# Designs tried in a protein design run: peptides against a protein of PDB entry 3VZA. Part 57

Target 1, 98 residues: chain A of PDB entry 3VZA
Amino acid sequence: RVERLCKSKELFEERLGLEIRRIHNEQLQFIFRHIDHKDPDKPYMFTLSINEQGDYEVTSCTPPLDCISEFQLKVRETNNFSAFIANIRKAFTALSFK
Target 2, 62 residues: chain B of PDB entry 3VZA
Amino acid sequence: AAYVTQLYYKISRIDWDYEVEPARIKGIHYGPDIAQPINMDSSHHSRCFISDYLWSLVPTAW

## One batch from the design tools (peptide; made by RFdiffusion4, then SolubleMPNN)

Design b2_p15_2_s4 (from b2_p15_2, 6 letters changed)
Fold by OpenDDE base, seed 1:
Structure b2_p15_2_s4 (fold): chain B 98 residues (1-98), chain C 62 residues (1-62), chain A 15 residues (1-15)
Amino acid sequence: as target 1 above (98 residues)
Amino acid sequence: as target 2 above (62 residues)
Amino acid sequence: EEDEKLLKEFEEERK
């Protein structure tokens, strides 16, 4: 099962172009690649934590997204984490076209 | 790795088929209404196309 | 709610 779990992680990372890391101060870092077809390895990143009130909080976003604060509000209201991540990727994709 | 795998599923709603050859991308996407099969030959597509396609399966409606 | 628990458990497992 451990082998299967490791394989699963690798498949998700490659196929979705999404890496998820645990980082300092009890945060998760989400790293999107495969966004820019001209530069597939270029990373688009944000970090996420659960604040003292128990709410999702975006602690960084690189490159910055004008819509990230609205998305944070939306995920707090809807608890739709899937849509939250997918919308961020959509926004990064739009940004890559400049 | 159990937690990260769970998180990937929560995000994508995709379950992979782990018994196929490496170049075959097979799985099931569990949408809100019905499940849809995924079955791609990765050698026919770029990495970016594959990712874009898979993400297109994920609803963005809040 | 369940997502929040998952994230917390993910962070706790790191320790």
Scores: peptide ipSAE 0.051, ipTM 0.922, DockQ to the pose 0.044
Fold by OpenDDE base, seed 3:
Structure b2_p15_2_s4 (fold): chain B 98 residues (1-98), chain C 62 residues (1-62), chain A 15 residues (1-15)
Amino acid sequence: as target 1 above (98 residues)
Amino acid sequence: as target 2 above (62 residues)
Amino acid sequence: EEDEKLLKEFEEERK
């Protein structure tokens, strides 16, 4: 089971170009790669926590996204975490073309 | 490690086929209405294309 | 709710 879980994680990381890490202060770090086709290893990342109210809170975003605060609002309203992550990736992708 | 794989599934709705050869990207994407197969030869595509394609399967509608 | 549970599991494991 542990071996399968490890393999699963590796497949997701490579195929989605998304690494998820636990970091200090009870946060998750989401690191996107494969965004810039000219520099596929360039990371695009954000960190996420649950605040004292129990709501998703983006604690950092690098590079910064103008839309990230709106996405935080949307995920709180809809609880659609999948769309939240996917929209962030889409925004990073758009940013890479500028 | 179970929670991280659960999180990946929660995000992508993809279930991989772990029994195929490494060069084959095979799995199932579970959309709200229809389950769609994934079956790619990774040697035919760049890493970026593969990622872009897989993410294109994930709805962005809130 | 389910998403929050997953995130909390990450947090608890780090303690």
Scores: peptide ipSAE 0.053, ipTM 0.922, DockQ to the pose 0.045
Fold by OpenDDE base, seed 4:
Parts: structure tokens; sequence; C-alpha cells
Structure b2_p15_2_s4 (fold): chain B 98 residues (1-98), chain C 62 residues (1-62), chain A 15 residues (1-15)
């Protein structure tokens, strides 16, 4: 089972182009790649925490997204974490077209 | 690593088939209403296309 | 709330 879990993570990282890291101060870092077809290794990333109130909080976003604050509000309202991440990737994709 | 895989599933709703050759991207996406099979030959597509395709399966409606 | 629990568990795994 442990072997499968490790393989599963690797498959998700490669196929979704999404790496998830635990970083300092109890934060998660989400790193998207495979966004820019001309530069597939270029990272698009954001960090996420749960604040003292228990709410999702985006602590950084690189490159910056105008819509990230709205998405943070939406995920707090809906608790739809899947849509939250998917919409961020969609926004990064749109941004990559300049 | 159990939690990270759970997180990936919560995000993507994809379950991989782990018994196929590495070049075969096979799995199931579990949508709200129906499940859709995934079955791709990775040698026929770029990494970006594969990722874009898989993410296209994930609903963006809040 | 389920998602919040998952995230917290993810973070606690490192400790």
Amino acid sequence: as target 1 above (98 residues)
Amino acid sequence: as target 2 above (62 residues)
Amino acid sequence: EEDEKLLKEFEEERK
C-alpha cells in the first residue's frame, strides 16, 4: 500500500502538472507546471493556509492573479476546494497567453 | 503520503489504474453525475496537452 | 469543513 501511495503521488504530479508541498508555518504550496506549452516547466504557484478563524487564506500567488481574492471568497462561501484549485489553474492558463 | 493522495483525489476526482504500463494513462474521473474513463497513450501527446485534458474534466462551477 | 480537516491532517503529518 505504501508503494502504491508513493506511485500515486508521482502519477498525479506528472499527469496533472501539480506539486503539493508542506512548507513552513503550516502552509501548503501548490505548484502548477505544464501551463505554458512553450515553457512547460515554468511554475505557477500559490500558497494556502488556514487562518486563526479556520478560513482558507491565500498567502502568496506567483504570478499574481487579479481573481485570487475573489476565489478565496468563493471557496470560503462554497467550501468547493476542487473548483477552487481548478479555477486557479484556469486563471493561470489564461494569464500565460498574455 | 496518504493525505497528499487524498488531497489529489479531492481536487481532481481521478482514480488511476496502477496496473498498466507507464506509457498508458488510464483511470476514471468521477464527475457529479457520471464517471468517465481515462485512457491515453502518453507517447501521442505532450505533457501540457495531457494536463490540460485532465484538468478539463474537473468542474469549475462553484 | 471536510476539506479543512484534510488540510490540517496534511500539515500535521510532517510533525
Scores: peptide ipSAE 0.054, ipTM 0.923, DockQ to the pose 0.045
Fold by OpenDDE base, seed 2:
Structure b2_p15_2_s4 (fold): chain B 98 residues (1-98), chain C 62 residues (1-62), chain A 15 residues (1-15)
Amino acid sequence: as target 1 above (98 residues)
Amino acid sequence: as target 2 above (62 residues)
Amino acid sequence: EEDEKLLKEFEEERK
């Protein structure tokens, strides 16, 4: 099972181009790659925490996204974490074309 | 690794087939209405295309 | 809440 889990993580990282890391101050870092087809290794990232109220809070976003605050609001309202992450990736993708 | 893989599933709703050759991207995407198979030859596509395709399976409606 | 719980568990695992 452990080997399966490790393989699973690697498959997700490579195939989705998404790395998820634990970082300081009880945060998760989400690192997207494979966004820019001209520079597949270029990272697009954000960090996420659960604040004292128990709500999702984006603590950083690089490069910055104008829509990130709205997405934070939406995920708090809907609790649709999948859509939250997918929309962020879509926004990063759109940004890469500018 | 258990937690991160669970998180990946929560995000993507993809379950991989782990018993295929490395070049074969095979799995199942579980959408809200229907499950769809994934079956790609990774050698036929760029890394970016593969990622874009897989992410295209994930609904963005809130 | 399941997603939030998962995130919390993810973060607490390293403690």
Scores: peptide ipSAE 0.057, ipTM 0.923, DockQ to the pose 0.044

Design b2_p15_3_s2
Fold by OpenDDE base, seed 4:
Structure b2_p15_3_s2 (fold): chain B 98 residues (1-98), chain C 62 residues (1-62), chain A 15 residues (1-15)
Amino acid sequence: as target 1 above (98 residues)
Amino acid sequence: as target 2 above (62 residues)
Amino acid sequence: SESEELLKEIEEELK
């Protein structure tokens, strides 16, 4: 089972181009690659925490996204974490065309 | 690794078939209504195309 | 660890 879990993580990282890291101070780092077709290894990333109130909080975003604060509000309202991550990737994709 | 793989599933709603050869991207995407199969030959596509395609399966409606 | 606890919290929110 441990080997299966390791393989699963590797498959998700490669196929989705998304790496998830545990970071200090109770944070998760989400690193997107495969965004820019001209530079597939260029990382687009954000960090996430759960604040004292129990709400999702974006603690950093690189490169910055104008819409990230709105997405944080939306995920708090809807609790749709899947849409939250997918919309961030879509926003990074749009940014890569500029 | 158990928690992160669960998180990947919660994000993507994809379950991989782990018994196929590495060049075959095979699995199931569980949409809100119908589960749809994934079955791609990775040798026919770029890494970016594959990722874009898989993410296109994930709804962005809040 | 604290980061592991965050992951658990997220999973709890998504269950």
Scores: peptide ipSAE 0.106, ipTM 0.923, DockQ to the pose 0.039
Fold by OpenDDE base, seed 1:
Structure b2_p15_3_s2 (fold): chain B 98 residues (1-98), chain C 62 residues (1-62), chain A 15 residues (1-15)
Amino acid sequence: as target 1 above (98 residues)
Amino acid sequence: as target 2 above (62 residues)
Amino acid sequence: SESEELLKEIEEELK
């Protein structure tokens, strides 16, 4: 089962182009690749924490997204984490077109 | 890795078939209405196309 | 770790 879990992680990382890392200060780092078809390995990333109130909080976003604060509000209101991540990827994709 | 794989499922709603050949991208996407099979030959597509396609399965409506 | 705890909490909220 441990082998299966490791394989699952690798498949998701490659196929979704999304790496999820546990980083310092109780944060998760989400790293998108495969965004720019001209530069598939270029990373687009954000970090996420849970604040003292128990709410999702975006602590960084690179490159910056002007919509990220609104998305943070939306995910707090709807608890639709899937849509939250998907919308961020869509926004990064839009940026990649310059 | 159990936690992160669960998170991937919560995000994508995709369950992979782990018993197929490595070049076969096979699984099921569980949407709110209908479960949709995924069955692709990775050698026929770019990495970016594959990712874009899979993400296109994920609803963006809040 | 603290990061692992965060992941667990997120998963709990996504149930």
Scores: peptide ipSAE 0.116, ipTM 0.924, DockQ to the pose 0.039
Fold by OpenDDE base, seed 5:
Structure b2_p15_3_s2 (fold): chain B 98 residues (1-98), chain C 62 residues (1-62), chain A 15 residues (1-15)
Amino acid sequence: as target 1 above (98 residues)
Amino acid sequence: as target 2 above (62 residues)
Amino acid sequence: SESEELLKEIEEELK
């Protein structure tokens, strides 16, 4: 089972181009790759925590996204975490064309 | 790594077939209404195309 | 709920 879990993580990382890692101060870092077809390994990332109120909080976003604050509001309102992550990826994709 | 794989499923709603050869991207995407099979030959596509395709399966409606 | 379970998973990953 442990081997299966490791393989699962490996497959998701490669196929989705999304790495999820724990970082300091109780944060998760989401690292998107495979965004820029001309530079597939270029990372697009954001960090996430749960604040004192228990709400999702984006603590950093690199490169910055104008829409990230709105997405944070939307995920707090809807609790649709899947759409939250997918919309961030879409925004990073749009940014890569500029 | 159970927690992170659970997060991946919650995000993507994809369940992989772990018994196929590495060159075969096979699984199921569970949408709100129907389950859609995934079955790709990775040798026919770039990494970016594969990722874009898989993410296209994930709804962005809030 | 699904939201509560997801939050639990995130919290477990964050700690």
Scores: peptide ipSAE 0.171, ipTM 0.927, DockQ to the pose 0.033; fails the geometry check
Fold by OpenDDE base, seed 3:
Structure b2_p15_3_s2 (fold): chain B 98 residues (1-98), chain C 62 residues (1-62), chain A 15 residues (1-15)
Amino acid sequence: as target 1 above (98 residues)
Amino acid sequence: as target 2 above (62 residues)
Amino acid sequence: SESEELLKEIEEELK
């Protein structure tokens, strides 16, 4: 089971170009790669925590996204975490063309 | 690793076929209306194309 | 760890 879980994680990381890391101070780090076709290994990342009110909070975003605050509001309203992550990737993709 | 794989599924709604050869990207995307098969030859595509394609399956509507 | 607990909490909210 452990071997299968490790393989699953590796497949998701490679195929989605998304790494999820547990980091210090009760945060998750989401690292997108495969965004810039000219530089596939260039990371686009954000960190996420649950604040004292129990809400999702983006604690950092690199490179910065103008829309990240709106997305944080939307995910709190809808609890659609899938759309939250997908929209962030979409925004990073758009940024890579500028 | 169990929790992170669960998170990947909740994000992507993709279930991989783990029994195929490494060059075959095979699985199922479970959308809200219909399940769609995934079946790609990774040797025919760039890593970026593959990722873009898979993410295109994930709805962005809130 | 605290990070592991955060992940579990996020997953619970996704149910």
Scores: peptide ipSAE 0.101, ipTM 0.923, DockQ to the pose 0.039

Design b2_p15_3_s3
Fold by OpenDDE base, seed 3:
Structure b2_p15_3_s3 (fold): chain B 98 residues (1-98), chain C 62 residues (1-62), chain A 15 residues (1-15)
Amino acid sequence: as target 1 above (98 residues)
Amino acid sequence: as target 2 above (62 residues)
Amino acid sequence: SESEKLLEEIEEELE
């Protein structure tokens, strides 16, 4: 089972180009790669926590996204975490062309 | 590792076929209306194309 | 760890 779980994680990381890490101060780090076709290994990342009110909070975003605050509001309203992550990737993709 | 794989599924709604050869990207995307099979030869595509394609399956509507 | 607990909490909210 442990072997299968490790393989599953590796497949998701490679195929989605998304790494999820547990980091200090009760945060998750989401690292997108495969965004820039000219530099597939270039990371686009954000960190996420749950604040004292129990809401999702983006604690950092590199490179910065103008839309990240709106997305944080939307995920709090809808609880659609899948759309939240997908929209962030979409925004990073758009940024890579500028 | 169990939690992170669960999170990947909740994000992507993709279930991989773990019994195929490494060069075959095979699985199922479970959308809200219909399940969509995934079956790609990774040797025919760049890593970026593969990722872009898979993410295109994930709805962005809130 | 506290980070592991955060992940669990996030997953619980996704249910």
Scores: peptide ipSAE 0.087, ipTM 0.921, DockQ to the pose 0.039
Fold by OpenDDE base, seed 4:
Structure b2_p15_3_s3 (fold): chain B 98 residues (1-98), chain C 62 residues (1-62), chain A 15 residues (1-15)
Amino acid sequence: as target 1 above (98 residues)
Amino acid sequence: as target 2 above (62 residues)
Amino acid sequence: SESEKLLEEIEEELE
């Protein structure tokens, strides 16, 4: 099971181009790659925490996204975390064309 | 590893087939209505194309 | 760890 879990993580990281890291101050770091086809290793990232109220809170976003605050609101309203992450990736993708 | 693996599934709803050769991207995406098979030859596509395709399977509707 | 707790909380809140 442990071996499969390790392999699973590696497959997700490579195939989705998404790395998820547990970092200091009770945060998760989401690092997207494979966004810019001209620079596949260029990272697009954001950090996420759970605030004192129990709500998702984006603590950083690099590069900045105009829509990130709206997405934070949407995920708090819907708890659709999958759509939250997918929409962020879509936004990063759109940004990469500029 | 257990936590992050579960999180990947929560995000993508993809379950990989771990018994195939590394060059074969095979699995199942469990959408809200229909489960869709994934079966790609990674040697035929760029990393970016593969990622874009897989993410295209994930609904963005809130 | 606290980071593990965060991840667990996120997973528990997912539908």
Scores: peptide ipSAE 0.097, ipTM 0.922, DockQ to the pose 0.039
Fold by OpenDDE base, seed 1:
Structure b2_p15_3_s3 (fold): chain B 98 residues (1-98), chain C 62 residues (1-62), chain A 15 residues (1-15)
Amino acid sequence: as target 1 above (98 residues)
Amino acid sequence: as target 2 above (62 residues)
Amino acid sequence: SESEKLLEEIEEELE
């Protein structure tokens, strides 16, 4: 089972181009790759925490997204975490077109 | 690793088939209406195309 | 770890 879990993680990372890391101060780092077809390994990333009120909070975004604050509000309102991540990827994709 | 794989499923709603050859991208996407099979030959596509395609399965409506 | 707790909490909220 442990082997299966490790394989699952690797498959998701490669196929979705999304790495999820546990980092300091109770945060998750989401790293998107495969965004820019001209530079597939270029990372697009954001970090996420749960604040004292129990709400999702984006603590960083690189490169910055002007829509990230609105997405944070939307995920708090809808609790649709899947759409939250997918919309962020879509926004990063839009940025990659310069 | 159990937690992160669960999170991947919550995000993507994809369940992989782990019993196929490495070059075969096979699984099921569980959308709100219909479960859609995934079955791709990775050697026929770029990494970016594969990722874009899989993400296209994920609804962006809030 | 605290980071693992965060991930667990997020998963709980996604249920």
Scores: peptide ipSAE 0.098, ipTM 0.922, DockQ to the pose 0.039
Fold by OpenDDE base, seed 2:
Structure b2_p15_3_s3 (fold): chain B 98 residues (1-98), chain C 62 residues (1-62), chain A 15 residues (1-15)
Amino acid sequence: as target 1 above (98 residues)
Amino acid sequence: as target 2 above (62 residues)
Amino acid sequence: SESEKLLEEIEEELE
């Protein structure tokens, strides 16, 4: 079971190009790679926490996204975490073409 | 890693087939209405293409 | 929510 779980994590990281890390102050860091086809290892990342009100809060975004505040609002409204992450990746992808 | 893999599933709705060769990207994507198989030869695609394709399966509608 | 709980559990697991 443990071996399977470890393999699963590795497969997701490589195939989705998404790494998830715990960082200080009870935050999660989401690191996207495979965004820029010319530089597949270039990281696009954001950090997420749950604030005192219990709401998702984006605490950083690198590179910055103009739409990140709207996405934060949307995920609070819909609780659609999948769409939240997918839209962020989509936004990073769009940014890589500019 | 149970919780992180659970999060990956929550995000992607993908369940991998772990009994295939490393060069095979095989699994199932569970959409809101339908499930579709994933079966790719990784040697035929770039890492970026693979990621882009898999993410394209994930709905972005809120 | 489920997502919030999952994030907390992941944070604990990754600690």
Scores: peptide ipSAE 0.120, ipTM 0.923, DockQ to the pose 0.044

Design b2_p15_3_s4
Fold by OpenDDE base, seed 1:
Structure b2_p15_3_s4 (fold): chain B 98 residues (1-98), chain C 62 residues (1-62), chain A 15 residues (1-15)
Amino acid sequence: as target 1 above (98 residues)
Amino acid sequence: as target 2 above (62 residues)
Amino acid sequence: SAAEELLKKIEEELK
C-alpha cells in the first residue's frame, strides 16, 4: 500500500504537472509545471489555507493573477474545488501566452 | 501520501491503472455523467501535451 | 501535523 501511494503521487505529479506541498502555517502550496510549452519546467504556483472562518483563502500567487480573488469567492460559494484548481491552471496557461 | 493522492483524485477525478508499463498512461476519468478511459503512450507525446490533455478532461464550470 | 489536518479538512469540504 505504501508503495502504491508513493507511485500514485509520482504519477499525478508528472502527468498533471502539479505538485502539492505542505508548507508552514497550515498552508498548501500548489505548483504547476508543463504550462509553458517553451519552458515546461517553469513553475506557476499559489498557496492556500483555511482561515478562521473555515473558508478557502489564497495566501500567495506567483505569478499574480487578476482573477484569483474572484476564483476564491467562487470556490467559497460553490465548494467546487476541482473547478477552482482547473480554472487557476487555465488562467496560468493564458498568462504564459503573454 | 494517502491524503495527497485523495486530493489529486478530488481535483482530477482520475484513477490510474498501476499495473501497466511505465510508458503507458492508462486510467479512468470520472465525469459527472460518464466515465471515460485514458490510454496513452507517453513516448508519443510531450509532457506539456499530456498535462494539457488530462486537464482538458476537468470541467471548469463552477 | 497541522498541515496534514488542513489537507484533511479540505478534502472533507469537497462535494
Scores: peptide ipSAE 0.217, ipTM 0.930, DockQ to the pose 0.038
Fold by OpenDDE base, seed 2:
Structure b2_p15_3_s4 (fold): chain B 98 residues (1-98), chain C 62 residues (1-62), chain A 15 residues (1-15)
Amino acid sequence: as target 1 above (98 residues)
Amino acid sequence: as target 2 above (62 residues)
Amino acid sequence: SAAEELLKKIEEELK
């Protein structure tokens, strides 16, 4: 089971181009790669925490996204975490063309 | 790694087939209404294309 | 760990 879980994580990381890290101060770091076809290894990142109110809070975004605050609001309203992550990736993708 | 893999599933709704050759990307995407198979030869695609394709399966509607 | 608990909370909310 442990080996299966490790393999699963590796497959997701490579195939989705998404790495998820636990970092200091009770945060998760989401690292997207495979965004820029000209530079597949270029990372696009954001960090996430749960604030004192229990709400998702984006604590950083690199490169910055104008829409990230709106997405934070949307995920709090809808609780659709999948759409939240997918929309962030879409936004990073759009940014890579500029 | 149980929790992180669960999170990946919650995000992508993809379940991989772990008993295929490494070059075969095989699994199932569970959409809100219908499940769709995934079956790709990774040697035929770039890493970026593969990721873009898989993410295209994930709904962005809130 | 605290970060692990955060992950757990996220997954709980996604159930």
Scores: peptide ipSAE 0.180, ipTM 0.928, DockQ to the pose 0.039
Fold by OpenDDE base, seed 3:
Structure b2_p15_3_s4 (fold): chain B 98 residues (1-98), chain C 62 residues (1-62), chain A 15 residues (1-15)
Amino acid sequence: as target 1 above (98 residues)
Amino acid sequence: as target 2 above (62 residues)
Amino acid sequence: SAAEELLKKIEEELK
């Protein structure tokens, strides 16, 4: 089972170009790659925590996104985490063309 | 890894076929209405194209 | 770990 889970994780990481890390101070780091077709390994990332109120909180975003605060609000309102992550990737993609 | 893989599924709604050769990207995307098959030859596409394609399956509507 | 607990909490919120 452990080997299967490891394989699954690796497939998701490579195919989606999304790595998820557990980092300090009770945070999750989401690292997108395969965004810039000219530099597929260039990371686009944000960190996420659950604040004391129990809400999703974006604690960092690199490179910064103008829309990240709005997305944080939207995910709190809708609890649509899938759309949250997908929209962030979409925004990073748009940023890579500038 | 169990929680992480669960999270990947909750994000993407993709279930991979783990029995195919490494060059084949095969699975099922479970959309809100209809499940759609995924079946790609990875050797025919860039990593970026593959990722873009797979993410295109994920709805962005809130 | 605390990070694992956070992930677990997020998983619980993803229904």
Scores: peptide ipSAE 0.213, ipTM 0.929, DockQ to the pose 0.039
Fold by OpenDDE base, seed 4:
Structure b2_p15_3_s4 (fold): chain B 98 residues (1-98), chain C 62 residues (1-62), chain A 15 residues (1-15)
Amino acid sequence: as target 1 above (98 residues)
Amino acid sequence: as target 2 above (62 residues)
Amino acid sequence: SAAEELLKKIEEELK
């Protein structure tokens, strides 16, 4: 089981171009790659925590996204975490074309 | 890795086939209504194309 | 760990 779990994580990281890391102060870091076809290894990332009220909170976003605060509101309203992550990737993709 | 793999599934709704050769990207995407097979030869596509394709399976409607 | 608890919280909310 351990071997499969490790393989699963690696497959997701490579195929989705998404790395998820545990970082300090009770946060998760989401690192997107494979966004810019001209620079596939360029990272696009944000960090996430659960605040004292129990709500999702984006604690950083690099590069910054104008829409990130709206997405934070949307995920709190809908609890659609999948759409939350997918929309962030979509926004990073759009940003890479500028 | 158990929790992170669970999170990956919650995000992508993809379940991989772990028994195939590494060059074969095979799995199932579980959409709201139907389950769609994934079956790609990774040697025929760039990393970015593969990622873009897989993410295209994930709905962005809130 | 605290980070793992965060993951658990997210997973619970996605049930």
Scores: peptide ipSAE 0.220, ipTM 0.930, DockQ to the pose 0.037

